Peptides against a protein of PDB entry 3JWR. Designs and how they scored, part 12

Target 1, 323 residues: chain A of PDB entry 3JWR
Amino acid sequence: TRELQSLAAAVVPSAQTLKITDFSFSDFELSDLETALCTIRMFTDLNLVQNFQMKHEVLCRWILSVKKNYRKNVAYHNWRHAFNTAQCMFAALKAGKIQNKLTDLEILALLIAALSHDLDHRGVNNSYIQRSEHPLAQLYCHSIMEHHHFDQCLMILNSPGNQILSGLSIEEYKTTLKIIKQAILATDLALYIKRRGEFFELIRKNQFNLEDPHQKELFLAMLMTACDLSAITKPWPIQQRIAELVATEFFDQGDRERKELNIEPTDLMNREKKNKIPSMQVGFIDAICLQLYEALTHVSEDCFPLLDGCRKNRQKWQALAEQ
Target 2, 298 residues: chain A of PDB entry 3JWR as posed
Amino acid sequence: TRELQSLAAAVVPSAQTLKITDFSFSDFELSDLETALCTIRMFTDLNLVQNFQMKHEVLCRWILSVKKNYRKNVAYHNWRHAFNTAQCMFAALKAGKIQNKLTDLEILALLIAALSHDLDHRGVNNSYIQRSEHPLAQLYCHSIMEHHHFDQCLMILNSPGNQILSGLSIEEYKTTLKIIKQAILATDLALYIKRRGEFFELIRKNQFNLEDPHQKELFLAMLMTACDLSAITKPWPIQQRIAELVATEFWEQGDQVGFIDFVCTQLYEALTHVSEDCFPLLDGCRKNRQKWQALAEQ

## One batch from the design tools (peptide)

Design b1_p10_1_s2 (made by RFdiffusion4, then SolubleMPNN; from b1_p10_1, 4 letters changed)
Fold by OpenDDE base, seed 3:
Structure b1_p10_1_s2 (fold): chain B 323 residues (1-323), chain A 10 residues (1-10)
Amino acid sequence: as target 1 above (323 residues)
Amino acid sequence: MYEEPFEAPF
């Protein structure tokens, strides 16, 4: 395609020029081509292209295929969300110095997972999928969308000309797919809530050890969630803009719940309750986000900008909730 | 009633 030719022939700017190592990064001013160039830079600077012998054209095609399999009519859970999740992962690996704590296969899996974790997202949650008796709810009992996202990820990875993992051994390929699956499933907040207590307790007791395979898996799950939720850490103008996109998508679901299911939506998804957004954001930060970024900062102090951003945004949302 | 899992507003 013309898009593939343009991407494959383009000079890829440095990570410094693209500012993709910054936790404060914003994609708002970037074209789709520039987001794809940033993605190539992430793979290159993590040594994934060299270590796994990726063909440049195949990587370009894969990135464009991933981007194409996000829906354009979804306000938040689109390519830009996946791209920002992957950028936060890259920043956590580089600036946050987590790269030195992980294997190349774990890094490969996390970057693929971050880009793929919401593939074909429909702008509705698992609860809506269940209550609407959607065909996906017949395939999976729990984490319905996250299983679907993984299936889409696997489909793309196996598609002709998109096989970025063709340089891996059979065992490396199996290991990578296992980690990708676990990482995508970890983006289900229900699973995060279930597992986070173990992680926080290990940190609190100073017993956290990345050499333990179970604790490594737990950490990768927490790191995925930290990157997925990273919008909450962004500079306030970026945070506000992203919160508007999330609210738009949630209100669209709430409108569908009323119309299609005859259900009164929760306050979070109720357009009539938009005045509660600031207080709900404070509640979300306190219940979900703060402890995660605190724990991540204990694993690597260089991740502090995520915690600091989250704390600053809590203060901003609290000030709006008091008005 | 399981409170609806905190849907991430992000």
Scores: peptide ipSAE 0.071, ipTM 0.823, DockQ to the pose 0.236; fails the geometry check
Fold by OpenDDE base, seed 1:
Structure b1_p10_1_s2 (fold): chain B 323 residues (1-323), chain A 10 residues (1-10)
Amino acid sequence: as target 1 above (323 residues)
Amino acid sequence: MYEEPFEAPF
């Protein structure tokens, strides 16, 4: 395609030029082509292209295929969300120095997972999928959308000309797919809530050990969630604008719940309750985000900008909730 | 009590 030719022939700017190592990064000013160039830079600077012998054209095609399999009519859970999740992963690996704690296969899997974790997202949550009796709800009992996202990820990875994992051994390939699956499934907040207590206790007791395979898996799951939720850590103007996108998508779901399911939406999904957004954001930060970024900062102190950003945004949301 | 899964607002 013309898009593939343009991407494959383009000079890829440095990570410094693209600012993709910054925790404060914003994609708002970037074209779709520039987001694809940023993604190539992430793979290159993590040594994934070299270590796994990725063909440049295959990587370009894969990135464009991933981007194409996000829906354009979804306000938040689109390519830009996945791209920002991957950028936060890249920043955590590089600036946060987590790269030195992980294997190349784990890094490869996390980056693929971050880009793929919401593939074909429909702008509705698992609860809506269950209540609407959607065909996906018959395939999966739990983490319905996350299983679908993984299936879409696998479909793309196996598609002709998109096989970025073709340089891996059979064992490396199996390991990578296992980690990708676990990482995508970890973006289900229900699973995060279930597992986070174990992680926080290991950190609190100073018993956290990345050489333990179970603790490694747990850490990768927590790191995925930390990157997925990273909008909450961004500079206030970025955070506020992303919150508006999320609210738009949630209100669209709530409108559908009323119309299609004859259900009164929760306050989070209720357009008439938009004045509760600031207080709900404070509640979300306190219940979900703060402990995660505190624990991540304990694993790597260079991740502190995520925690600091989260704390600053809590104050901003609290000030709006008091108005 | 179905604890409403804390839906991420993000």
Scores: peptide ipSAE 0.070, ipTM 0.821, DockQ to the pose 0.265
Fold by OpenDDE base, seed 2:
Structure b1_p10_1_s2 (fold): chain B 323 residues (1-323), chain A 10 residues (1-10)
Amino acid sequence: as target 1 above (323 residues)
Amino acid sequence: MYEEPFEAPF
């Protein structure tokens, strides 16, 4: 395609030029092509292209295929969300110094997972999918969308000309797919809530050890969630704009819940309750985000900008909630 | 009962 030709022929700017190592990064001013260039840079600077012998054209095609399999009519859970999740992962690996704590296969899997974790997202949550008796709800009992996202990820990875993993041994390939699946499934906040207590307790007791395979898996799950939620850490103007996109998507779901399911939506999904957004954001930060970024910062102090950003945004949302 | 997971507002 013309898009593929343009991407494959383009000079990929440095990570410094693209600012993709910055936790404060914003994609708002970037074209779709520039987001793809950023993604190439992430793979390159993490040594994934070299270590796994990725063909440049195949990587370009894969990135464009991933981007294409996000819906354009979804306000938040689109390519830009996945791209920002991956950028946060890249920043956490590089600037946050987490790269040195992980294997190349884990890094490969996390980056693929971050880009793929919301593939074909429909702008509705698992609860809606379940209550609407959608065909996906018959396939999966829990984490319905995350299983679907992984299936989409696997489909793309196996598609002709998209096989970025073709340079891996069979054992490396199996390991990578296992980690990708675990990482995508970990983006279900219901699973995060179930598992986070173990992680926080290990950190609190100073018993956290990445040499333990179970603790490694737990850490990868927590890191995925930290990147997925990373919008909450962004500079206030970026955070506020992203929160508006989230609210738009949630209100669209709530409107569908009323019309299609005859259900009064929760306050989060209720357009009539938009005045509660600031207080709900404070509640979300306190209940979900702060402890995660605190724990992540204990694993690597260089991740502090995520925690600091989250704290600053809590203050901003609190000030709005008091108005 | 699927406890409505704390839907991430993000």
Scores: peptide ipSAE 0.063, ipTM 0.814, DockQ to the pose 0.356
Fold by OpenDDE base, seed 5:
Structure b1_p10_1_s2 (fold): chain B 323 residues (1-323), chain A 10 residues (1-10)
Amino acid sequence: as target 1 above (323 residues)
Amino acid sequence: MYEEPFEAPF
């Protein structure tokens, strides 16, 4: 395609020029081409292109295929969300110095997972899919969307000319796919809530050890969630704008819940409850985000900007909730 | 009470 030719021929700017090592990064000013260039830079600077012998054209095609399999009519859970999740992963690996704690296969899997974790997202949650008796709800009982996202990821990875993993051994390929699946499934917040207590307790007891395979898997899951939720850590103008995109998507679901399911939406998805957004954001930060970024900062102090951003945004949301 | 699946507001 013309898009592939343009991407494959383009000079890829440095990570410094693209600011993709910054936890404060915003994609709002970037074109789709620039987001693809940023993604190439992430793979290159993580040594994934060299270590796994990725062909440049194949990587370009794969990135464009991933981007194409996000829906354009979804307000938040689109390519830009996946791209920002991957950028936060890259920043956590580089600036947060987590790269030094992980294998190249784990890094490869996390980056692919971050880019792929919401593939073909429909702008509705697992609860809506289940209640609407959607065909996907017949395939999967739990983490319905996350299983679908992984299936889409696998489909793309196996598609002609998109096989970025063709340089891997059979064992490396199997290991990578296992980690990708676990990482995508970990983005189900219901699974995060179930698993986070073990992680926080290991940190609290100073017993956390990344040499333990189970604790490694747990950490990769927590790191995925930390990157997925990273919008809450962004500078206030960025965070506020992303919160508006999320609210738009949730209100669209709530409107569909009224119309299609004949149910009253929750306050989070109720357009008439827009005035509760600030207090709900404070509640979300306290219930979900703060402990995660605190624990991540204990694993790597260089991740402190995520915690600091989350705390600052809590203060901003609290000030709005008091108005 | 089934804790409603906490949706990521982000």
Scores: peptide ipSAE 0.067, ipTM 0.817, DockQ to the pose 0.267; fails the geometry check

Design b1_p10_1_s3 (made by RFdiffusion4, then SolubleMPNN; from b1_p10_1, 4 letters changed)
Fold by OpenDDE base, seed 2:
Structure b1_p10_1_s3 (fold): chain B 323 residues (1-323), chain A 10 residues (1-10)
Amino acid sequence: as target 1 above (323 residues)
Amino acid sequence: PFEEPFEPPF
């Protein structure tokens, strides 16, 4: 395609030029082509292209295929969300010094998972899918969308000309797919809520050890969630704008809940409750985000900008909630 | 649309 040709022929700017190592990164001013160039740079600078012998054209095609399989009519859970999740992963690996704590296969899997974790997202949560009796709800009992996202990821990875994993051994391939699946499934906040207590307790007790395979898996799950939620850490103007996108998508779901399911939406999904957004954001930060970024910062102090950003945004939301 | 199908890769 013309898009593929343009991407494959383009000079890929440095990570410094693209600012993709910055936790404060914003994609707002970037074209779709520039987001794809950033993604190539992430793979390159993580040594994934070299170590796994990725063909440049295949990587370009894969990136465009992933981007294509995000819906344009979804306000938040679109390519830009996935791209920002992957950028946060890249920043956490590089600037946050987590790269040195992980294997190349784990890094490969996390980056693929971050880009793929919301593939074909429909702008509705698992609760809506379940209550609407959607066909996906018959296939999966829990983490319905995350299973679907992984299935979409696998379909793309196995598609002709998109096989970025073709340079892996069969054992590396199996390992990578296992980690990708675990990482995508870990983005279900319901699973995060179930597992985070173990992680926080290990950190609190100074018993956290990445040499333990179970603790490694737990850490990868927590890191995925930290990147997925990373919008909450962004500089205030960016955070506020992203929160508006999230609210738009949630209100669209709430409108559907009323019309299609005859259900009064929760305050989070209720357009008429938009005045509660600041207080809900404070509640979300306190209940979900702060402890995660605190724990991540204990694993790597260089991740502090995520925690600091989250704290600053809590203050901003609190000030709005008091108005 | 909610029922928009999977788009084939490039």
Scores: peptide ipSAE 0.020, ipTM 0.704, DockQ to the pose 0.033
Fold by OpenDDE base, seed 5:
Structure b1_p10_1_s3 (fold): chain B 323 residues (1-323), chain A 10 residues (1-10)
Amino acid sequence: as target 1 above (323 residues)
Amino acid sequence: PFEEPFEPPF
């Protein structure tokens, strides 16, 4: 395609020029081409292109295929969300120095998973899919969307001209796919809530050890969630704008819940409860986000900007909730 | 509601 030719021929700017090592990064000013260039830079600077013998054209095609398989009519869970998740992963690996704690296969899997974790997202949550008796709810009992996202990821990875993993051995390929699947499934917040207590307790007891395979798997899951939720850590103007996109998508679901399911939406998805957004954001930060970024900062102190951003945004949301 | 179909890779 013309888009592929343009991407494959383009000079890829440095990570410094693109600011993709910054936890404060915003994609709002970037074109789709620039987001693809940023993604190439992430693979290159993580040594993934060299270590796994990726052909540049194949990587370009794969990035464009992933981007194409996010829906444009979804307010938040689109390519830009996946791209921002991957950028936060890159920043956590580089600036947060987590790269030094992981294998190249784990890094490869996490970056692919971050970019792919919401593929073909429909702008509705697992609860809506289950209640609407959607065909996907017949295939999967739990983490319905995350299983679908992984299936889409696998389909793209196996598609002609998109096989970025063709340089891997059979063992490396199997290991990578296992980690990708686990990482995508870990983005189900229900699984996060179920598993986080083990992670926090290991940190609290000073018993956390990344050399333990189970603790490594647990850490990769927590790191995926930390990157997926990273909008809450962004500078206030960025965070507020992303919160508006999330609210738009949730209100669109709530409107569908009224119309299609004949149910009253929860306050989070109720357009009439827009005035509760600030207090709900404080509740979300306290219930879900703070302990995660505290624990991540204990694993790597260089991840402190995520925790600091989350704390600052809590204060901003609290000030709005008091109005 | 309109559901965008899966688009094949490039």
Scores: peptide ipSAE 0.021, ipTM 0.712, DockQ to the pose 0.031
Fold by OpenDDE base, seed 1:
Order: sequence, then C-alpha cells, then structure tokens
Structure b1_p10_1_s3 (fold): chain B 323 residues (1-323), chain A 10 residues (1-10)
Amino acid sequence: as target 1 above (323 residues)
Amino acid sequence: PFEEPFEPPF
C-alpha cells in the first residue's frame, strides 16, 4: 500500500527527537505516520529489531496492521490509546531503567502486548458484552474483551507479511506468546484488583524478587496495568483531555445501555452525572492508581515521574471536585 | 453482593 511504502521509506527520527523516552509524552500533535515512526523507534532502541532479526518491511506492515485493527469510531480505546500505552512501556523500560531487569523476550512480549492489548475494542466494557449476550460472551467467561484482543493480536502476528516473530526459535516463540497473552489479560482491571495485593505485600515486606518466575509474571502484569493507566500520570492538560475521551466513550456506552438494554447506567457511564467526574477521578486514583505507582517506584526509583504525575493530577481533580 | 465491576475511568 502507499501507506506502507511511505512508512518503510521514511527516515525514523531519534527517540530524543520524538520525545518517546519522556513520561510526559503526548501524541496529540502527531500524525498517524509519526505514531508509526515512533513505534519503529521503540522496537529499534530496545534492540528488538536486531536481536530477533526483524525485517524492516515486515515490522512496518505489522505496525500498520495493528493500527488498522483499532476502530476509528471509538473515542478512547483506539490506536492512540494503544500507542500511548506502548510509549509509557518504552519510557518505563528506558528512562525508568526496567529494561535492565527483564529479558529481551519479556521486553519484546510487553511491547507487542502494549500495542495490541485493546485490538478491535468496541467502546464497551466486559459488563456490557455480558449483558448484551454478545457472541464473545459465549466464548469467554472472564476477561472477554482481553481474550478477544489477544486473539486479534495472534491473528495479525500470523498474517502473511506481518510475522515479526519469524526470527525466534520455537521455544522463544512459545515463551513470547505466553507472555503476550498474560500481559494482555492483565489489562483487565478485575484481574489487577485480584492480584495486586500479592505484589504490594511482596514490596512492603522487601521480599520482591524478579528471579522468582511467579513474581516476574506478577511484575509484568503490574507493569502492563501501570502503562495502560498511564494517562492518569500525564501533565494536567493531557490528563484532562484524555479524561474527556474516556468520559465520551463511557457516556456512549451508558446511552446504549439505556437504549439497547433498558438499563440505567452507573454514574461513571451516565452523561447526566458528568459533574461527578472530578470526584470519581479522585476515587479512581486512590483506589487503583496510587499504590501501583508507589510499588513500581520501589522496584525502580526512576519511575518516580509516574507517581509524581498521579499525585499532581489527584490534587487537580480534588480541586475541581470542591468547586 | 454483586461487586460492581470497578470500571476504571481510564
């Protein structure tokens, strides 16, 4: 395609030029082509292209295929969300120095998972999928959308000309797919809530050990969630604009719940309750975000900008909730 | 009690 030719022939700017190592990064000013160039830079600077012998054209095609399989009519859970999740992963690996704690296969899997974790997202949550009796709800009992996202990820990875994992051994390939699956499934916040207590207790007791395979898996799950939720850490103007996109998508779901399911939406998805957004954001930060970024900062102190950003945004949301 | 699935605002 013309898009593939343009991407494959383009000079890829440095990570410094693209600012993709910054925790404060914003994609708002970037074209779709520039987001694809940023993604190539992430793979290159993590040594994934070299270590796994990725063909440049295959990587370009894969990135464009991933981007194409996000829906354009979804307000938040689109390519830009996946791209920002991957950028936060890249920043955590590089600036946060987590790269030195992980294997190349784990890094490869996390980057693929971050880009793929919401593939074909429909702008509705697992609860809506269950209540609407959607065909996906018959295939999966739990983490319905996350299983679908993984299936879409696998479909793309196996598609002709998109096989970025073709340089891996059979064992490396199996390991990578296992980690990708676990990482995508970990973006279900229900699973995060279930597992986070174990992680926080290991950190609190100073018993956290990345050489333990179970603790490694747990850490990768927590790191995925930290990147997925990373909008909450951004500079206030970025955070506020992303919150508006999330609210738009949630209100669209709530409108569908009323119309299609004859259900009164929760306050979070109720357009008439938009005045509760600031207080709900404070509640979300306190219940979900703060402990995660605190624990991540204990694993790597260079991740502190995520925690600091989250704390600053809590104050901003609290000030709006008091108005 | 149906714990309302904590839907993240993000």
Scores: peptide ipSAE 0.055, ipTM 0.816, DockQ to the pose 0.276
Fold by OpenDDE base, seed 3:
Structure b1_p10_1_s3 (fold): chain B 323 residues (1-323), chain A 10 residues (1-10)
Amino acid sequence: as target 1 above (323 residues)
Amino acid sequence: PFEEPFEPPF
């Protein structure tokens, strides 16, 4: 395609020029081409292109295929969300110095998972999918959308001209797919809530050890969630804008719940309750976000900007809730 | 529409 030709021929700027190592990064001013260039830079600077012998054209095609399989009519869970998740992963690996704690296969899997974790997202949560008796709810009992996202990821990876994993051995390929699946499934906040207590207790007791395979898997899951939720850590003007996108998507679901299911939506998805957004954001930060970024900062102190950003945004939302 | 089909890779 013309888009592929343009991307494959483009000079890829440095990570410094693109500012993709910054936790404060914003994609708002970036074109779709620039987001794809940033993505190429992430693969290159993590040594994934060299270590796994990726062909440049194949990587370009794969990135464009992933981008194409996010829906444009979804307010938040689109390509820009996936791209920002992957950028936070890259920043956590580089600036947060987590790269030195992981294998190349784990890094490869996490970056693919971050870009792929919401593929074909429909702008509705698992509860809506279940209550609407959607065909996907017949295939999967739990983490319905996250299983679908992984299936979409696998379809793209196996598609002609998109096989970025063709340089891997059979065992490396199996290991990578296992980690990708686990990482995508970990973005279900229900699974995060279920597992986070074990992680926080290991940190609290100073018993956390990445040499333990179970604790490694647990950490990768927590790191995925930390990147997925990273909008809450952004500078306040960016946080406000992203919160508006999230609210738009949730209100669109709530409007559908009323119309299609004859259900009164929860306050989170109720357009009439938009005045509760500040207090709900404080509640979300306290219940879900703060402890995660605190624990991540204990694993790597260089991740502190994520925690600091989350704390600052809590104060801003609290001030709005008091008005 | 809500049910946009899977778009083939490039």
Scores: peptide ipSAE 0.020, ipTM 0.701, DockQ to the pose 0.031

